# Peptides against a protein of PDB entry 3MAZ: the designs that were tried, part 33

Target 1, 99 residues: chain A of PDB entry 3MAZ
Amino acid sequence: VLNPMPACFYTVSRKEATEMLQKNPSLGNMILRPGSDSRNYSITIRQEIDIPRIKHYKVMSVGQNYTIELEKPVTLPNLFSVIDYFVKETRGNLRPFIC
Target 2, 99 residues: chain A of PDB entry 3MAZ as posed
Amino acid sequence: VLNPMPACFYTVSRKEATEMLQKNPSLGNMILRPGSDSRNYSITIRQEIDIPRIKHYKVMSVGQNYTIELEKPVTLPNLFSVIDYFVKETRGNLRPFIA

## One batch from the design tools (peptide; made by RFdiffusion4, then SolubleMPNN)

Design b2_p15_3_s1 (from b2_p15_3, 5 letters changed)
Fold by OpenDDE base, seed 4:
Structure b2_p15_3_s1 (fold): chain B 99 residues (1-99), chain A 15 residues (1-15)
Amino acid sequence: as target 1 above (99 residues)
Amino acid sequence: SAAPRPPPQPAPEAL
């Protein structure tokens, strides 16, 4: 069974993701992308509250779940939940990049 | 309404 990927998933590099977010900030500020390993992912975000800020997160596949590599790690059941976590945690500050 | 919050902090990069 293959589940669809979140709408903000793009098969892009770290550099490309950064460029996408910088080029069209009105489309969102969060991208999910492939990680260095086949079953791992990374998230790139860009905020402009004060100065432009780019941050990258590792999302590690652990069993059937995913762990976001935070100072205080969070484990969730799927990638949709991962995106939802970032949206909810920031009370909407982060929004998936929809191109 | 609740004010937006900053994103969570990534784990420190491996050194």
Scores: peptide ipSAE 0.529, ipTM 0.855, DockQ to the pose 0.120
Fold by OpenDDE base, seed 2:
Structure b2_p15_3_s1 (fold): chain B 99 residues (1-99), chain A 15 residues (1-15)
Amino acid sequence: as target 1 above (99 residues)
Amino acid sequence: SAAPRPPPQPAPEAL
């Protein structure tokens, strides 16, 4: 099966992504969305371990790769790897939002 | 297996 974009990618704004995650937390807590530029993206996550916490990340296109703008930047070959990074790095705490 | 970890810290937001 060919899938050009990760399943948690939605053409939504920062605000809309936040609302989606708040409305149905059982469906996941991570959304990939368009950035300001056609080749850049953003990720919005929502955790509620103690209190609801929303965070946003910039995913910048660099050559044929993508760099996640972290305190310690991480560069990966594709968007699927970007999503996988967040899932693995948190040991399953973050899960792609699937509706 | 280890317990879930917190998400990575994003870089400081630009102006």
Scores: peptide ipSAE 0.533, ipTM 0.858, DockQ to the pose 0.121
Fold by OpenDDE base, seed 3:
Structure b2_p15_3_s1 (fold): chain B 99 residues (1-99), chain A 15 residues (1-15)
Amino acid sequence: as target 1 above (99 residues)
Amino acid sequence: SAAPRPPPQPAPEAL
């Protein structure tokens, strides 16, 4: 099945993403969603290491690449790589939400 | 393999 977007992409709001993650944590803890501007995206994560923690990230289109707005920014060639980065960086703690 | 790491720190939210 060809999909131009990562499987964890949903056309949902920040609020809806948060609700999805907290209602079904077994399905994953990371959602990619539309950003406030066209061609930009946001990532919402929910971790339960100690207490429930929700974080949001901006993923900005920069030329043909994407920059994750981190304290130390990371630029990647596509949204699939963005998702992969979060998975690898956390050594599997973050997993794409698959509904 | 090594234990999971915390997620990266997001940039400060714009006011």
Scores: peptide ipSAE 0.527, ipTM 0.856, DockQ to the pose 0.121
Fold by OpenDDE base, seed 5:
Structure b2_p15_3_s1 (fold): chain B 99 residues (1-99), chain A 15 residues (1-15)
Amino acid sequence: as target 1 above (99 residues)
Amino acid sequence: SAAPRPPPQPAPEAL
């Protein structure tokens, strides 16, 4: 079955996402959530290398693609690629939160 | 393989 959304997508707020990641770190450390506009999204992560660090990212729908709003922006064709980007950039330390 | 590393830096927070 064709699924349009990554498994780590949840209809939660920034605060709720942070709480989910803190409560069950063994389930993953990355959540995709709705942005202020229905076609935009945000990502919340909780990465622990030295100390736990919470970060939030904006993922903006631009045409048929998505741009991750980084200091050096990255544009990708779909939300699955966005999740993959974070996994690869951290060499697997970031993993989608699967509840 | 290479060790895990920090994530990319978000853009500065909007006001």
Scores: peptide ipSAE 0.486, ipTM 0.841, DockQ to the pose 0.121

Design b2_p15_3_s2 (from b2_p15_3 with P1G T5R A9Q)
Fold by OpenDDE base, seed 2:
Structure b2_p15_3_s2 (fold): chain B 99 residues (1-99), chain A 15 residues (1-15)
Amino acid sequence: as target 1 above (99 residues)
Amino acid sequence: GPAPRPPPQPPPEAL
């Protein structure tokens, strides 16, 4: 069984992700990208609840799961679940960036 | 009410 990466995954840097989200906000506001090192990843979001705000989250590979580094860490079984978490936690405010 | 924000994040990731 081959599981592809989430649709909002792009092999881009923090800077590039920010630029992508700023340039085409209608395509979504959340990107999953390679982390700074090892098998880790990062989530970059651009919310416009009051004013445009860019934030980055670390998604650490822990065993066969992934832990989102938050004030209260959240561990999930795969990257698809990680994306789902961000979407559901914000009641749809965050949407995967589909280029 | 307003759309909820994601949970608080720790300091920005290291570059």
Scores: peptide ipSAE 0.055, ipTM 0.670, DockQ to the pose 0.108
Fold by OpenDDE base, seed 5:
Structure b2_p15_3_s2 (fold): chain B 99 residues (1-99), chain A 15 residues (1-15)
Amino acid sequence: as target 1 above (99 residues)
Amino acid sequence: GPAPRPPPQPPPEAL
């Protein structure tokens, strides 16, 4: 049976995700969304360390796992783990956007 | 210090 999607998953475009994060930064700064033309996904973040920065990461479906497209790719077993990775690696700076 | 940034991303995905 299918598992639910992470709470920060929204069926939105890159543009819409950016607008969501800019409009309500108090709700979180990370969105998971469908990829542009595939079974894959994208992560959109709005991080404010030095200046506000919008970035997008590809999350590629590879077999039964998911690979985050980075300089050093990271492969994880599910989308929940992908979200956890971004939270953990930023020591909580990134938080899932909960509308 | 500030929380770590995510690792560098590749070029933007196709729209």
Scores: peptide ipSAE 0.052, ipTM 0.668, DockQ to the pose 0.092
Fold by OpenDDE base, seed 4:
Structure b2_p15_3_s2 (fold): chain B 99 residues (1-99), chain A 15 residues (1-15)
Amino acid sequence: as target 1 above (99 residues)
Amino acid sequence: GPAPRPPPQPPPEAL
């Protein structure tokens, strides 16, 4: 079965995503969620390098691609690639939240 | 507001 959305996608708010990550850190530390606008998304992460840090990233739908809003934006062909980017860039420190 | 920095990366591991 081919899922149209990454496994860590949840229709939750920023606040709910934060609570999910804090409550069950063993299940992962990265959530994809709907953004404030129509075809946009947000990534919420809870990274524990030194102390727990919550961060949110915008994932903007641009044409047929998605752009991660960073100081140096990264454009990728689909949401699966977006998740993969966060995982690989952190060498596995970030893991999709699966419940 | 300004776009955030990329998420922190762990230090490279020795081969």
Scores: peptide ipSAE 0.041, ipTM 0.648, DockQ to the pose 0.090
Fold by OpenDDE base, seed 1:
Structure b2_p15_3_s2 (fold): chain B 99 residues (1-99), chain A 15 residues (1-15)
Amino acid sequence: as target 1 above (99 residues)
Amino acid sequence: GPAPRPPPQPPPEAL
């Protein structure tokens, strides 16, 4: 079995990702999408804690790894690990959007 | 309390 990209990866724009998450929140609240630069990506999330909030994280290709642009950057070996990081860091609050 | 959020980030990416 060859799965080159995480299940929550979609070739959509920032706007489209936001609309997808808003329209069907029961399907998940996290999308991985192409970034503005080739070989880079972005994570769009929609959390409903106090009020619905949309955030966009940059995931930069660095050598053979990926760095999530945070106050203190986190580097991981692949995009699957990036998704896992967001799920575990939020103790399951974030879930990959599965359409 | 509410579920934890991802660590603080710089301003969202600009497109």
Scores: peptide ipSAE 0.073, ipTM 0.686, DockQ to the pose 0.109; fails the geometry check

Design b2_p15_3_s3 (from b2_p15_3, 5 letters changed)
Fold by OpenDDE base, seed 2:
Structure b2_p15_3_s3 (fold): chain B 99 residues (1-99), chain A 15 residues (1-15)
Amino acid sequence: as target 1 above (99 residues)
Amino acid sequence: GAAPRPPPQPAPEAL
């Protein structure tokens, strides 16, 4: 059974996402959440390589695609691809948060 | 295998 949204999508705020990641780091370190606009999203990550570090990304709906607002933007066809990008780009360092 | 890489850098905060 396929979900319409990535498994790491939660209808949570920036603060809640941060708290989720802090509370259960073993479950993953990346959350997709609603953005400020209806068709936009945000990603919150928490890395703990040296010290805990939180970062947030904007994922903007552009036509039928999504653009991750990076220093060097990346456009992908769907939110699943967005999650995959973060996983692959970091070679598994980022993992979707799964409860 | 290759070591994990750091996450990409987000764009500067929007006003």
Scores: peptide ipSAE 0.540, ipTM 0.858, DockQ to the pose 0.120
Fold by OpenDDE base, seed 3:
Structure b2_p15_3_s3 (fold): chain B 99 residues (1-99), chain A 15 residues (1-15)
Amino acid sequence: as target 1 above (99 residues)
Amino acid sequence: GAAPRPPPQPAPEAL
């Protein structure tokens, strides 16, 4: 089955995403979720390098692409590439949450 | 492989 969305996409709120990551850290530390607008998304991550750290990112639909709202923005062709970016940029520290 | 890197820095939240 071809899934049109990344496996770490869940139709959950910011709060729910945080709770999911806290409850089962062994399943991954990155969730993609709906944004405030229909074509936008958010990413929630949870790291435990020193202390628990929760961060949220905006992923904005721009034309046919997606822009991750970073200090230095990154534009990618699809949501799968967005997830890949976070994995590669952190050299595997971030992993999609799979349950 | 290389050591893990910190996640990218999100844009500042709008005030």
Scores: peptide ipSAE 0.526, ipTM 0.852, DockQ to the pose 0.121
Fold by OpenDDE base, seed 1:
Parts: structure tokens; C-alpha cells; sequence
Structure b2_p15_3_s3 (fold): chain B 99 residues (1-99), chain A 15 residues (1-15)
């Protein structure tokens, strides 16, 4: 099976993504979704370290790579690497939402 | 293993 997009990618809106994460926290806490512009994406996460916190990130297509719009931006070769970055950077705190 | 870390900070919203 060839998956062209990460398993946590869903064609949903910001609001829908938030609702998905809130409804089933046990399935993961990170969703990749279409951005407002073609070739751009957004990531929505839900943390519960203290209180429920929703954060959104912009993933911009730059050439053949993708740049995560962070305070300290990170550029990666593909969307799979983007997801991997979030997982590794948080040492497993963030996990792709698998529904 | 090492304890989980908080997610990276997103870029601030434009003014």
C-alpha cells in the first residue's frame, strides 16, 4: 500500500480538526489538514498537560520542501518528515491522530 | 527514556 499523505492527514477544516481531537483524544493529538492556499497545509494539535490547549501551525510549501512556521522555522523534505519532526521533537508527546 | 517535551512554539500571529 502506497500512502501519498501521512496517516494523520484529513481533508477537514480547522474547526473540524479541533472537534476530532477533542472527541477522541485516545486516537492521537495531531492532525494535518489542507491550508487555505494550494500546496500549503496546517497542523492542529491538542495538548492536555495542564488544561486543554489547541495550537495550529502553518506548513508552507517552499520549492520541493516544507517549512513549519515556528518561532524558529524548520524546513523538511516532505510531509512525512514534518509529522516525524513533531513526534520526535516532543519525544512522543505528540502522536498522529489515527481514525 | 527521556521525558516528553512540549511542542515547539508556532510563529506568532501577524499584528
Amino acid sequence: as target 1 above (99 residues)
Amino acid sequence: GAAPRPPPQPAPEAL
Scores: peptide ipSAE 0.538, ipTM 0.854, DockQ to the pose 0.120
Fold by OpenDDE base, seed 5:
Structure b2_p15_3_s3 (fold): chain B 99 residues (1-99), chain A 15 residues (1-15)
Amino acid sequence: as target 1 above (99 residues)
Amino acid sequence: GAAPRPPPQPAPEAL
């Protein structure tokens, strides 16, 4: 019934996602979660390059694609590609949170 | 391997 979702997708709030990442950083540092509106999503990341830094991104459903709301927006065909984008752009520093 | 890079910059937060 439901389309497959990336493994790092969890039906959690912004706060809960942050807590998950903080609690178990060894499991990954990137979570995909529902947005405030249907068919929109958010991504929460926690990087520890220097100090712990939490960032949130909006992933907006646009037609049949998804646009990551960046300073320079990127549109991708599916949520798997969205996750892949973050992994590649950080050269593997961001990893999907697998609980 | 290549050194880790910062994540892309999110769009500015809405007021």
Scores: peptide ipSAE 0.497, ipTM 0.843, DockQ to the pose 0.120

Design b2_p15_3_s4 (from b2_p15_3, 4 letters changed)
Fold by OpenDDE base, seed 1:
Structure b2_p15_3_s4 (fold): chain B 99 residues (1-99), chain A 15 residues (1-15)
Amino acid sequence: as target 1 above (99 residues)
Amino acid sequence: SAAPRPPPQPPPEAL
Protein backbone atom coordinates (compact mmCIF):
# COMPACT_ATOMS: atom_id res chain seq x y z
CA VAL B 1 0.00 0.00 0.00
CA LEU B 2 1.37 3.38 -1.06
CA ASN B 3 -0.10 6.28 0.90
CA PRO B 4 -0.23 9.78 -0.58
CA MET B 5 1.94 12.50 0.96
CA PRO B 6 0.80 15.77 2.57
CA ALA B 7 0.36 18.67 0.13
CA CYS B 8 3.32 20.50 1.67
CA PHE B 9 5.73 17.64 0.98
CA TYR B 10 8.47 18.42 -1.53
CA THR B 11 11.54 16.42 -2.51
CA VAL B 12 13.88 19.31 -1.76
CA SER B 13 17.00 19.93 0.29
CA ARG B 14 17.19 22.00 3.49
CA LYS B 15 18.59 24.91 1.48
CA GLU B 16 15.93 24.69 -1.23
CA ALA B 17 13.14 24.55 1.35
CA THR B 18 14.48 27.66 3.07
CA GLU B 19 14.63 29.51 -0.25
CA MET B 20 11.08 28.47 -1.17
CA LEU B 21 9.70 29.80 2.12
CA GLN B 22 11.65 33.06 1.90
CA LYS B 23 10.69 33.72 -1.71
CA ASN B 24 6.92 33.19 -1.37
CA PRO B 25 5.84 33.63 2.27
CA SER B 26 2.22 34.20 1.19
CA LEU B 27 1.97 30.57 0.06
CA GLY B 28 2.62 29.18 3.53
CA ASN B 29 5.50 28.83 5.98
CA MET B 30 5.91 25.09 6.53
CA ILE B 31 7.47 22.41 4.31
CA LEU B 32 7.86 18.67 4.83
CA ARG B 33 10.92 17.20 3.10
CA PRO B 34 13.07 14.06 3.02
CA GLY B 35 15.46 13.67 5.92
CA SER B 36 19.09 12.60 5.58
CA ASP B 37 18.04 9.03 6.36
CA SER B 38 15.70 6.86 4.32
CA ARG B 39 12.11 6.80 5.66
CA ASN B 40 12.78 9.82 7.90
CA TYR B 41 11.69 13.40 7.26
CA SER B 42 12.26 17.00 8.31
CA ILE B 43 9.92 19.94 8.79
CA THR B 44 11.26 23.36 7.83
CA ILE B 45 9.35 26.40 9.08
CA ARG B 46 9.73 30.15 8.68
CA GLN B 47 7.92 32.25 11.29
CA GLU B 48 7.78 36.04 11.27
CA ILE B 49 6.90 36.93 14.85
CA ASP B 50 9.55 39.44 15.91
CA ILE B 51 11.91 38.73 13.00
CA PRO B 52 12.00 36.00 10.34
CA ARG B 53 13.26 32.75 11.88
CA ILE B 54 13.98 29.42 10.21
CA LYS B 55 13.81 26.18 12.17
CA HIS B 56 14.19 22.53 11.17
CA TYR B 57 12.50 19.68 13.04
CA LYS B 58 13.36 16.01 12.71
CA VAL B 59 10.49 13.60 12.10
CA MET B 60 11.68 10.08 12.76
CA SER B 61 9.98 6.91 11.58
CA VAL B 62 9.41 4.72 14.62
CA GLY B 63 7.67 1.46 13.86
CA GLN B 64 4.43 2.39 12.12
CA ASN B 65 4.39 5.88 13.68
CA TYR B 66 6.39 9.12 13.49
CA THR B 67 8.10 10.98 16.31
CA ILE B 68 8.73 14.73 16.16
CA GLU B 69 12.02 15.55 17.87
CA LEU B 70 11.03 18.17 20.44
CA GLU B 71 12.11 18.83 24.02
CA LYS B 72 9.32 16.42 24.88
CA PRO B 73 8.93 14.17 21.80
CA VAL B 74 5.50 13.77 20.23
CA THR B 75 4.51 10.55 18.46
CA LEU B 76 1.78 10.51 15.82
CA PRO B 77 0.29 7.85 13.51
CA ASN B 78 1.07 9.43 10.12
CA LEU B 79 2.59 12.42 8.34
CA PHE B 80 -0.78 14.12 7.91
CA SER B 81 -1.11 14.15 11.70
CA VAL B 82 2.39 15.62 11.96
CA ILE B 83 1.38 18.56 9.77
CA ASP B 84 -1.86 18.98 11.73
CA TYR B 85 0.11 19.06 14.99
CA PHE B 86 2.24 22.00 13.85
CA VAL B 87 -0.81 23.91 12.60
CA LYS B 88 -2.86 23.43 15.76
CA GLU B 89 0.00 23.82 18.23
CA THR B 90 0.67 27.28 16.78
CA ARG B 91 -3.04 28.13 16.57
CA GLY B 92 -2.77 28.55 12.81
CA ASN B 93 0.43 30.58 12.74
CA LEU B 94 2.06 27.78 10.77
CA ARG B 95 0.41 26.92 7.45
CA PRO B 96 1.47 24.26 4.93
CA PHE B 97 3.28 25.68 1.91
CA ILE B 98 1.13 25.15 -1.17
CA CYS B 99 2.97 25.97 -4.40
CA SER A 1 -0.29 38.95 20.55
CA ALA A 2 1.33 36.51 18.12
CA ALA A 3 0.41 32.82 18.16
CA PRO A 4 2.82 30.58 20.07
CA ARG A 5 5.70 28.81 18.35
CA PRO A 6 6.14 25.02 18.51
CA PRO A 7 7.58 23.61 21.75
CA PRO A 8 11.36 23.91 22.29
CA GLN A 9 13.54 21.55 20.29
CA PRO A 10 17.05 20.15 20.47
CA PRO A 11 19.62 21.51 18.00
CA PRO A 12 18.40 21.49 14.37
CA GLU A 13 18.86 18.33 12.32
CA ALA A 14 22.34 17.66 11.01
CA LEU A 15 22.96 18.07 7.27
Scores: peptide ipSAE 0.049, ipTM 0.675, DockQ to the pose 0.101
Fold by OpenDDE base, seed 5:
Structure b2_p15_3_s4 (fold): chain B 99 residues (1-99), chain A 15 residues (1-15)
Amino acid sequence: as target 1 above (99 residues)
Amino acid sequence: SAAPRPPPQPPPEAL
């Protein structure tokens, strides 16, 4: 049947996600949220490498897969893999926000 | 050395 969503998924707006990450950085720095007007999603991150930066990424539902909108798009089989991608590519700098 | 950043993103999604 239907699989659960990643632990860092919240039904929040872009603004709310930003506020969550700013308020409690110790809980993680990455949130998955619903897209603006579709069956798509968005990833909001707050990364602190040189300075704190908030960024938003589109995660587009494509058939049975998901494509992260990047200069070089990345297609993955499920939302868990999308989260894992962000964690792996940043060598753990990005961590799912867990309340 | 610092962890790498995610690849560059396109402009933000429409609200």
Scores: peptide ipSAE 0.049, ipTM 0.668, DockQ to the pose 0.083
Fold by OpenDDE base, seed 2:
Structure b2_p15_3_s4 (fold): chain B 99 residues (1-99), chain A 15 residues (1-15)
Amino acid sequence: as target 1 above (99 residues)
Amino acid sequence: SAAPRPPPQPPPEAL
């Protein structure tokens, strides 16, 4: 069984992710990207609730699961679940960036 | 009905 990476995963830097989201907001507002020199990842989002706001979240590989670095950490079984978490918690406000 | 906020926590932003 081959499990691909989430559709919103791109091998880009924090800066590049920000630029992608700013340039084409109609394509989505959430990107999953590699963590710096690690097996971890980062989520970059651009929400426009009141004004455009960029935020970055750390997704740490813990055993065979992933933990989103939040005030109250959330551990999920895979990266697809991580993306799903962000989408559901925001009731669809966050959408994976698909280009 | 206000727009949904990000995940219900103020997390430490990723480095």
Scores: peptide ipSAE 0.054, ipTM 0.690, DockQ to the pose 0.100
Fold by OpenDDE base, seed 3:
Structure b2_p15_3_s4 (fold): chain B 99 residues (1-99), chain A 15 residues (1-15)
Amino acid sequence: as target 1 above (99 residues)
Amino acid sequence: SAAPRPPPQPPPEAL
């Protein structure tokens, strides 16, 4: 079967994404959601290093690729790679929210 | 635990 979007993608608002992560932290701590602009997305994470912290990253569509807005931008070929980047960069601390 | 954080980023996205 063809899955055009990562499993942690949900058509939810920033607020709802935050609530999802807070209510069921055992299911993961990273959600991909629609951005405010067409073809752009946002990633909401909830890390519990010292205390729970919510952060939102922008994933901008650039041509056929996607650029994660970081101090040093990272460009990847697809959204699956974007999710993989967050998982690997944090050595597994971030995990896609799967319900 | 001293778990790694994502790379430095700009302020959280606008609403």
Scores: peptide ipSAE 0.053, ipTM 0.681, DockQ to the pose 0.110

Design b2_p15_4_s1 (from b2_p15_4, 11 letters changed)
Fold by OpenDDE base, seed 2:
Structure b2_p15_4_s1 (fold): chain B 99 residues (1-99), chain A 15 residues (1-15)
Amino acid sequence: as target 1 above (99 residues)
Amino acid sequence: MEELERFLNQSVEST
């Protein structure tokens, strides 16, 4: 059965996402979760370069696409592309959390 | 790594 959502999507809150990432860092460091609106999402990451850093990004539904709220917004056709973008832009440093 | 930090710092706190 085809899943229309990325594997790292979880119906969790910001707090829960943070806890998941902290608890099992070996499983990945990036989670996609619901935003305040049913059609919007958020990305929570736990980057550990020198010290652990938790950061959040808005992924807004715009028309039939999704826009990542960055300094220079990036619009992509689907959530899979959003995840791919984060992975590629960080050269693999960010990896989807898979449990 | 510098580019990585630059990218990550673009974060906009989600709700």
Scores: peptide ipSAE 0.459, ipTM 0.853, DockQ to the pose 0.790; fails the geometry check
Fold by OpenDDE base, seed 4:
Structure b2_p15_4_s1 (fold): chain B 99 residues (1-99), chain A 15 residues (1-15)
Amino acid sequence: as target 1 above (99 residues)
Amino acid sequence: MEELERFLNQSVEST
């Protein structure tokens, strides 16, 4: 049983996430998925401005918080905040995939 | 646009 998760969370593989984003870009371009390790997650995005660009990010569970592995790591209190961070930092260019 | 590209290029997951 999982606690409440962001709407863009799906129990899919890296490949499946990529396919989902490619198939229905109008539904959003960001997916949160299980990471390779327990209690860790990954974010897959498909940014399309000029051409489609697929990127993947690690979201590591650290204690009661989550750290997004960026050049300068960002630690947030929950996964909802993680999603919000990606939306805000990209000024809305990234939007959670909702289906 | 430049800022967005810089942010996205921080991707590190290769698994």
Scores: peptide ipSAE 0.458, ipTM 0.853, DockQ to the pose 0.726
Fold by OpenDDE base, seed 5:
Formats: structure tokens, C-alpha cells, sequence
Structure b2_p15_4_s1 (fold): chain B 99 residues (1-99), chain A 15 residues (1-15)
């Protein structure tokens, strides 16, 4: 059973996600997308503090949880928590892309 | 800014 997905989840490629963020930056700057494997995901962001910067993060399915592959990995119970983590850790600088 | 950049720079290439 697949639970509901976060609003910023889109079944798009790395390239498409980048294009979405570039086209409508006012709608948010963070997208969750499918990873290389069926149960893995990637986070793509577009930060414009100085110049536009595209970053990608791995979100790996580990058992019933998800691990964000950061310098120090963070494991969370669901994808909603993953999105929340990115928002909170950046103090709202990252916002889910809502289209 | 420093903390934000530190966090963001933890990114890894994704496919």
C-alpha cells in the first residue's frame, strides 16, 4: 500500500525537475522525485541566494523509513517528514514546489 | 547564511 505523497512530489526526471523550478521559482524551490530505484527518491532544489544553484539529495528507503543521505544521514518515518526536515533545517528557505 | 550553505552543500549527485 502506497500512502499519499507530499504535495511537492512529481513523477519527473532530474532534468524536468530542474526546468520546473527554473520556470516558476515563485511556486517553491524544492521537488521530490523518483530515484533510480522504485523505492528510492531524490530531492532537487534551486537556491537563488546569490546565483541560481541546483542541488540534489538522495532519499533512500530503509525498511519502513527513509534516510536522507547527508553528511550525517538522517532517518525519518515518512516522506512528509523528509520534506519537513528540509524546510525546518533551512529555516524556511526551502519551500515545497506547489504546482 | 553559513549554516544554510553548510546544509545545502551536503548534496550528492542523484540519478
Amino acid sequence: as target 1 above (99 residues)
Amino acid sequence: MEELERFLNQSVEST
Scores: peptide ipSAE 0.470, ipTM 0.854, DockQ to the pose 0.784
Fold by OpenDDE base, seed 3:
Structure b2_p15_4_s1 (fold): chain B 99 residues (1-99), chain A 15 residues (1-15)
Amino acid sequence: as target 1 above (99 residues)
Amino acid sequence: MEELERFLNQSVEST
């Protein structure tokens, strides 16, 4: 039995995630996807304030928590909190991709 | 805007 995952989680590659965000920007600009390791994840975003910018972030599983690899790493209790963090820190500029 | 750019630039180019 799989535990619930954030709505913006998709079992896609880096390339596929980028294509999804480019094709339907109105559906959101943030995707959570599997990382290189089964217990790790990556977040792909597409910002379009001035010009389109694609960026990727590592979300590492550490014990029972998750650490976002930033200049100053942030540790959160679950993946839902990780998504919430990106939304709040960007004051709603980043929104989960929902299709 | 500037704060947003600062945050986004923390990307580490994950796979």
Scores: peptide ipSAE 0.454, ipTM 0.851, DockQ to the pose 0.758; fails the geometry check

Design b2_p15_4_s2 (from b2_p15_4, 10 letters changed)
Fold by OpenDDE base, seed 3:
Structure b2_p15_4_s2 (fold): chain B 99 residues (1-99), chain A 15 residues (1-15)
Amino acid sequence: as target 1 above (99 residues)
Amino acid sequence: KEELRRFLDQSVETT
């Protein structure tokens, strides 16, 4: 059984994700990718508020949920909610990268 | 802009 993943999920490395975002900024600025193991993920973003900046966030699988490693960790029920959180908290500044 | 920057600065090292 193949469970659906967010549209901005790609099986790419940290380096590849950075290159994707740099080459086509008009397609979005946020990518979800595999993390340290099959159960964890990472979010890579490219923000251009003043100058282009690449940043990474850890998304850890905890039981049936996912926890975003922030100063105050946020726990959500699925990866779609994780993407939604980044979009909402940045008031639309972050948008999923759609190829 | 500052609110957004504060949020984004929570980033951590990843591989």
Scores: peptide ipSAE 0.525, ipTM 0.876, DockQ to the pose 0.731
Fold by OpenDDE base, seed 2:
Structure b2_p15_4_s2 (fold): chain B 99 residues (1-99), chain A 15 residues (1-15)
Amino acid sequence: as target 1 above (99 residues)
Amino acid sequence: KEELRRFLDQSVETT
């Protein structure tokens, strides 16, 4: 059984994700995409609190959970929680890219 | 804003 993916998940490359975010910033600023290895993912964001900045985060599949590679790694039960974490932690500054 | 920046600075470049 395959569970649905978060709405901001797109099967795009790092480069494509960057372009998507730059092209349509009004649609959101956060994309979840496949990682370099199977079962791993990456988060790409475009933040412009000062100047536009593109940043990437690793989301590693660990057992049945997912670990966001931060200074202090955060482990969550599913990808929806991962997206939620980014939204909540930034108090809504990050919003899933929905097109 | 500063807290936001601090969080975002945790970025880990992907391959």
Scores: peptide ipSAE 0.527, ipTM 0.877, DockQ to the pose 0.754
Fold by OpenDDE base, seed 5:
Structure b2_p15_4_s2 (fold): chain B 99 residues (1-99), chain A 15 residues (1-15)
Amino acid sequence: as target 1 above (99 residues)
Amino acid sequence: KEELRRFLDQSVETT
């Protein structure tokens, strides 16, 4: 049983996440999904700054925190904070996919 | 736009 998860979390594959974002871009452009191992996750986004592009980010479980695999890794206390980070850093360009 | 692009380009392929 999982504790409360961000609204944009879906138990979907990389491919399914991509399809979801492509089919309903008006519902958001960011999805949190299970990673390849244990308590790790992945963030999939569909950005249209120039042409539609799909990007993926690793969110690694480290102790009781989560580290976003960026050029300069960022460690946050929970998955809600991870989602907030992506929204904040992109000044709202990225929005959680809600359906 | 450029700042946003630079941030997004930090993408790391997952498996």
Scores: peptide ipSAE 0.532, ipTM 0.877, DockQ to the pose 0.782
Fold by OpenDDE base, seed 4:
Parts: C-alpha cells; structure tokens; sequence
Structure b2_p15_4_s2 (fold): chain B 99 residues (1-99), chain A 15 residues (1-15)
C-alpha cells in the first residue's frame, strides 16, 4: 500500500515523461516517476531558459528518507519535500506538472 | 540565470 504521492507523480517511463513535458509545457515542467530500480524514483524536468533542455535526477530511497543525487546530495524526509526542494532551489522556475 | 543553470547541471541521468 502506497502513501499519498505528490501530484506530479506519474507511473511513466523516462521517454513518456519527456513526451508529456514537451506536449503540454503550460501544465508544468517537472515530473516525478518510478526509478529503474526498486523503491527509487527519478525527476524529469524540461527547462527553456535558452533552449529546451531535458534533464533527469535520481531520487534514492535511503531508509525512511530520500536522497537527491546532486553534486552535494540532499536528503529529505519524503517525496513532497523533494518536490518542494526543486521548486525552491529554482525559485519557482520548476513547477510540478499537473495534468 | 546562471545560478539556475549551475543547479540544473547537477543532473544525474537515470533510465
């Protein structure tokens, strides 16, 4: 049984996530999706600062927390906090994709 | 914004 998930979570592949973001950029530019392994997740974003760029980030399940794989890893207590982190760190440039 | 670009460049490709 899964706990409630962030609104931008979709059970989609990397390819599908990319297509979703490209098709409807007005709905947001960040998707949380299942990782390729067990209880891990991935964040896919589409930024258009200069040109459209798709990027992916690992969100690793560590104990009861989640670690975002960045140059300096960030550990947070839940997936909602993970989404919040991406929004805040980018000062709102990243927004959860809400379909 | 350069700061934003630097943050995003920390990406770790996933499958």
Amino acid sequence: as target 1 above (99 residues)
Amino acid sequence: KEELRRFLDQSVETT
Scores: peptide ipSAE 0.531, ipTM 0.879, DockQ to the pose 0.790; fails the geometry check

